# Ledger of designs, part 45: peptides against a protein of PDB entry 4M9S

Target 1, 135 residues: chain A of PDB entry 4M9S
Amino acid sequence: SRGLVGVECITPYSYKSLAMALQRCVEVLSDEDRSALAFAVVMPPGVDIPVKLWSCVIPVDICSNEEEQLDDEVADRLKRLSKRGALLSGKRMPVLTFKIDHIIHMFLKHVVDAQTIANGISILEQRLLEIGNNN

## One batch from the design tools (peptide; aimed at target 1 V26 E27 V111 V112)

Design b1_p30_7_s3 (made by RFdiffusion4, then SolubleMPNN; its pose is not in this set)
Fold by OpenDDE base, seed 2:
Order: sequence, then structure tokens, then C-alpha cells
Structure b1_p30_7_s3 (fold): chain B 135 residues (1-135), chain A 30 residues (1-30)
Amino acid sequence: as target 1 above (135 residues)
Amino acid sequence: REEEERERERRRREEEERRRRERLSRYFRF
């Protein structure tokens, strides 16, 4: 697998050991949390992103059309990811935001499939345009 | 009896690994 050779991991752990640990972490996630983590690759690393923007790319099968419930479900997924291996960091004030770490993002860029990345970018762009047109 | 139990355990592990790979393949290329 050619993809992970270029990650300069500024961790005391070898890049290989971290990649293996992250792979194991991904494997034990629920399907929902794993999908959320996969789509996190389309977000810029190191930036505190509001839940509303995360909700643009995180796939949620909620029967309720209430936007608030969508944000809550997305927030719950991101909270679970933040508790597991520091995959994300959350801030509660002033607005609930989540940030993906550069190392995690770099890992995801190498292991998330190209179709998922392309779909996630397309969905994000579409949702951002919709938000921009409604403002 | 011990060989049959070892074979059953092998098949269970292979099926679990297959299901794991199928779930991961939806979003990830490992």
C-alpha cells in the first residue's frame, strides 16, 4: 500500500504503529460513526468547524425532517469520535464545533476511498451553495 | 472432536474477517 509512506507523523510513535492503531480504531466503530469519520476527510484540518457544516457532509438517515434533530445526531456521532482515540476535538462554547487533527486528516486522505472523497466534496459544495443562496 | 472444533473456529474467524472487510470496503481502502 503506497499511500502511507509520506505521512510525517510528528508523534513519538512510529508512523506504522499509529496507522495500525488508527486502522484498528476505525474497525471497531459503528457503521454510523465510521461513515462520519470517512466524510470528515473533506473538512479542512486544524479548523474548528460548526456542527451545521458537519451536517452538510455526514450522512444521517433520520425519518424526521427537523434540522435540529439532524444537528443533534451529527453532534452525537462527532462526540463519540472525539472520545475515541482523540479522532476529533470538540468545543462547546460559544457554538458547538469540532476539529479534525492534521495527523488524523492525513491518515484519512490515504485510507478513505476516492469515490467517498469525491462524493463528500460534491455534497459539501452543493450544500454550501444552498446555504449561501438562502442567506 | 477436537479437529471439528478447530475447523468450526477457523470458519467463524474467516466469516468474521469477511464481514469486517465488507463493512470497511464501503468507505475505506486498507
Scores: peptide ipSAE 0.418, ipTM 0.761, DockQ to the pose 0.808
OpenDDE base, seeds 1, 3, 4, 5: peptide ipSAE 0.418, 0.413, 0.416, 0.417; ipTM 0.759, 0.755, 0.759, 0.757; seed 5 fails the geometry check

Design b1_p30_8_s1 (made by RFdiffusion4, then SolubleMPNN; its pose is not in this set)
Fold by OpenDDE base, seed 5:
Structure b1_p30_8_s1 (fold): chain B 135 residues (1-135), chain A 30 residues (1-30)
Amino acid sequence: as target 1 above (135 residues)
Amino acid sequence: SEEEQRQQIVEQANKGLDESLEELKKREEE
């Protein structure tokens, strides 16, 4: 079995209530936002991650030719996620970053396929190399 | 192609989420 039923978490809320809350939050997401949430599992939890790094793994259907526009689209998706049950937390200064909560990350590790996680990490590593070479 | 592979990854991720949601719903009904 997958999902929160197999996850131990420390919360002031009842386990059932937390599971229900997360379920409701995910159910109302668009397909695009849901995909973005799934790939958030690739990021380390509790770390402020710049939008540029998020854009390496978050799938975008319509990509502009400008990297800045891509980052803006990714940022918009992450902002929506941050407003829905605090799935993510955003920080604007000094650089726009987003952080995935430990509980949410643990949830995603159980619901996202292991091969998908591995593939996402591989993609991130590849993109990081490309960014590093271009700097 | 790279794009096709990416689409497959997205599909797999979404499938996992859907399955988990269905399981949660089933347990809530018990």
Scores: peptide ipSAE 0.125, ipTM 0.632, DockQ to the pose 0.656
OpenDDE base, seeds 1, 2, 3, 4: peptide ipSAE 0.064, 0.018, 0.013, 0.099; ipTM 0.531, 0.412, 0.349, 0.606

Design b1_p30_8_s2 (made by RFdiffusion4, then SolubleMPNN; its pose is not in this set)
Fold by OpenDDE base, seed 4:
Structure b1_p30_8_s2 (fold): chain B 135 residues (1-135), chain A 30 residues (1-30)
Amino acid sequence: as target 1 above (135 residues)
Amino acid sequence: SEEERRRAIVEQALAGLDASLAELEAREAA
């Protein structure tokens, strides 16, 4: 159990500063990357999530029905987010995964509307059921 | 809570993926 060292925001000021910094990072993102980040709030924080699961909630317009292309496009978006202010943490081995930190997740819970979160969770549940039935 | 729900959904999905991988590995080893 790797103890997530909870970055204790020691002061409300530190929280505001971090929130402002994160807000700036979000504002400079493309619409697609910003959308991807918004749906990252659907995932539980501190968990290494395989790209396949991310692909269930990250909205991507794909021209082909190939699952491999979907995963690649989602992975590219998540990689960009991981490089921009460490919004996500990626691991390549043994399986490509991405993790949202608790701090980022808390931020997103305040800025992403409740309906989007609810819809995202519902979509995740539905798509996972479909995947489970097709295996 | 929503947080518990998110965690449960992901944990179930991960368990399913691990099981599928284990089955694939078992078939390749046979």
Scores: peptide ipSAE 0.347, ipTM 0.774, DockQ to the pose 0.017
OpenDDE base, seeds 1, 2, 3, 5: peptide ipSAE 0.345, 0.346, 0.334, 0.347; ipTM 0.790, 0.790, 0.783, 0.796

Design b1_p30_8_s3 (made by RFdiffusion4, then SolubleMPNN; its pose is not in this set)
Fold by OpenDDE base, seed 2:
Structure b1_p30_8_s3 (fold): chain B 135 residues (1-135), chain A 30 residues (1-30)
Amino acid sequence: as target 1 above (135 residues)
Amino acid sequence: SEEEQRRQIVEQALAGLRESLAELEAREAA
């Protein structure tokens, strides 16, 4: 699935002008980046999240199952999203993190398919449990 | 650690997101 309800969709978002602008930004993304953006909805807004945690939910096709390659590819996608307006903000120090703002998060809650949100939550919960058990 | 702290924040936020999702689904079904 595309993750988002559609490239262009009608939303009940109260800030219609902002929603329309964001929709235009989403439309110009690649399918891969748009999918990554959709799954960003499961992250808490306003929090600097390490790439390691993003990699738990962002869907990435990699040549190998190496964790390093996964993190690198995820980071590249998130960096691209960061360059597309206010979709994400990145911080390199002390560790590489990315943050979704409240406004973008609210937008995603209205435009991302409910099944995608549910799947993202489930996947993230499972991966977090695995990380927690390995520590 | 900072990593553990961020992970805990994410875990705590998931409960709220589930509630929001349930509300959205209820609205769509109505």
Scores: peptide ipSAE 0.305, ipTM 0.798, DockQ to the pose 0.043
OpenDDE base, seeds 1, 3, 4, 5: peptide ipSAE 0.300, 0.302, 0.300, 0.273; ipTM 0.795, 0.797, 0.802, 0.783; seeds 3, 5 fail the geometry check

Design b1_p30_8_s4 (made by RFdiffusion4, then SolubleMPNN; its pose is not in this set)
Fold by OpenDDE base, seed 5:
Structure b1_p30_8_s4 (fold): chain B 135 residues (1-135), chain A 30 residues (1-30)
Amino acid sequence: as target 1 above (135 residues)
Amino acid sequence: SEEEEMERIRRQALEGLRRSLEELRRREAE
């Protein structure tokens, strides 16, 4: 029940066609990619976010002791999302970043489960605190 | 420089995250 709501998306914004297109894109995603997309809702729209920061919220089932492996897995998921309906926009230089567009973000705010959003926020806050304390 | 640009991106991202979190928390409180 957590994650993206599989129900027909009704946005307050009369973008039925966009919502339908996005819904179709979401439906064809793997469970892990769909989960990653759901947690993108906690990211600020229109901002290039480094993969390291994405890794703070994107859940990865296989945890390697190597942080690099975690980032690589996250990057792979985000790359797949960027190739599907422009759900994300990736930039490789100068650093690998991904950006969620305002329209997509708006869509996610309405279709992602409230508990998922709350959890994502909490996780992100905790991870950012940990990163800050380690510096 | 590339390093300076990377730092700028990082800073913008962190600032954006902070703002986004604040907005999301505000909506939860409503």
Scores: peptide ipSAE 0.390, ipTM 0.856, DockQ to the pose 0.029
OpenDDE base, seeds 1, 2, 3, 4: peptide ipSAE 0.380, 0.381, 0.381, 0.377; ipTM 0.853, 0.852, 0.853, 0.852

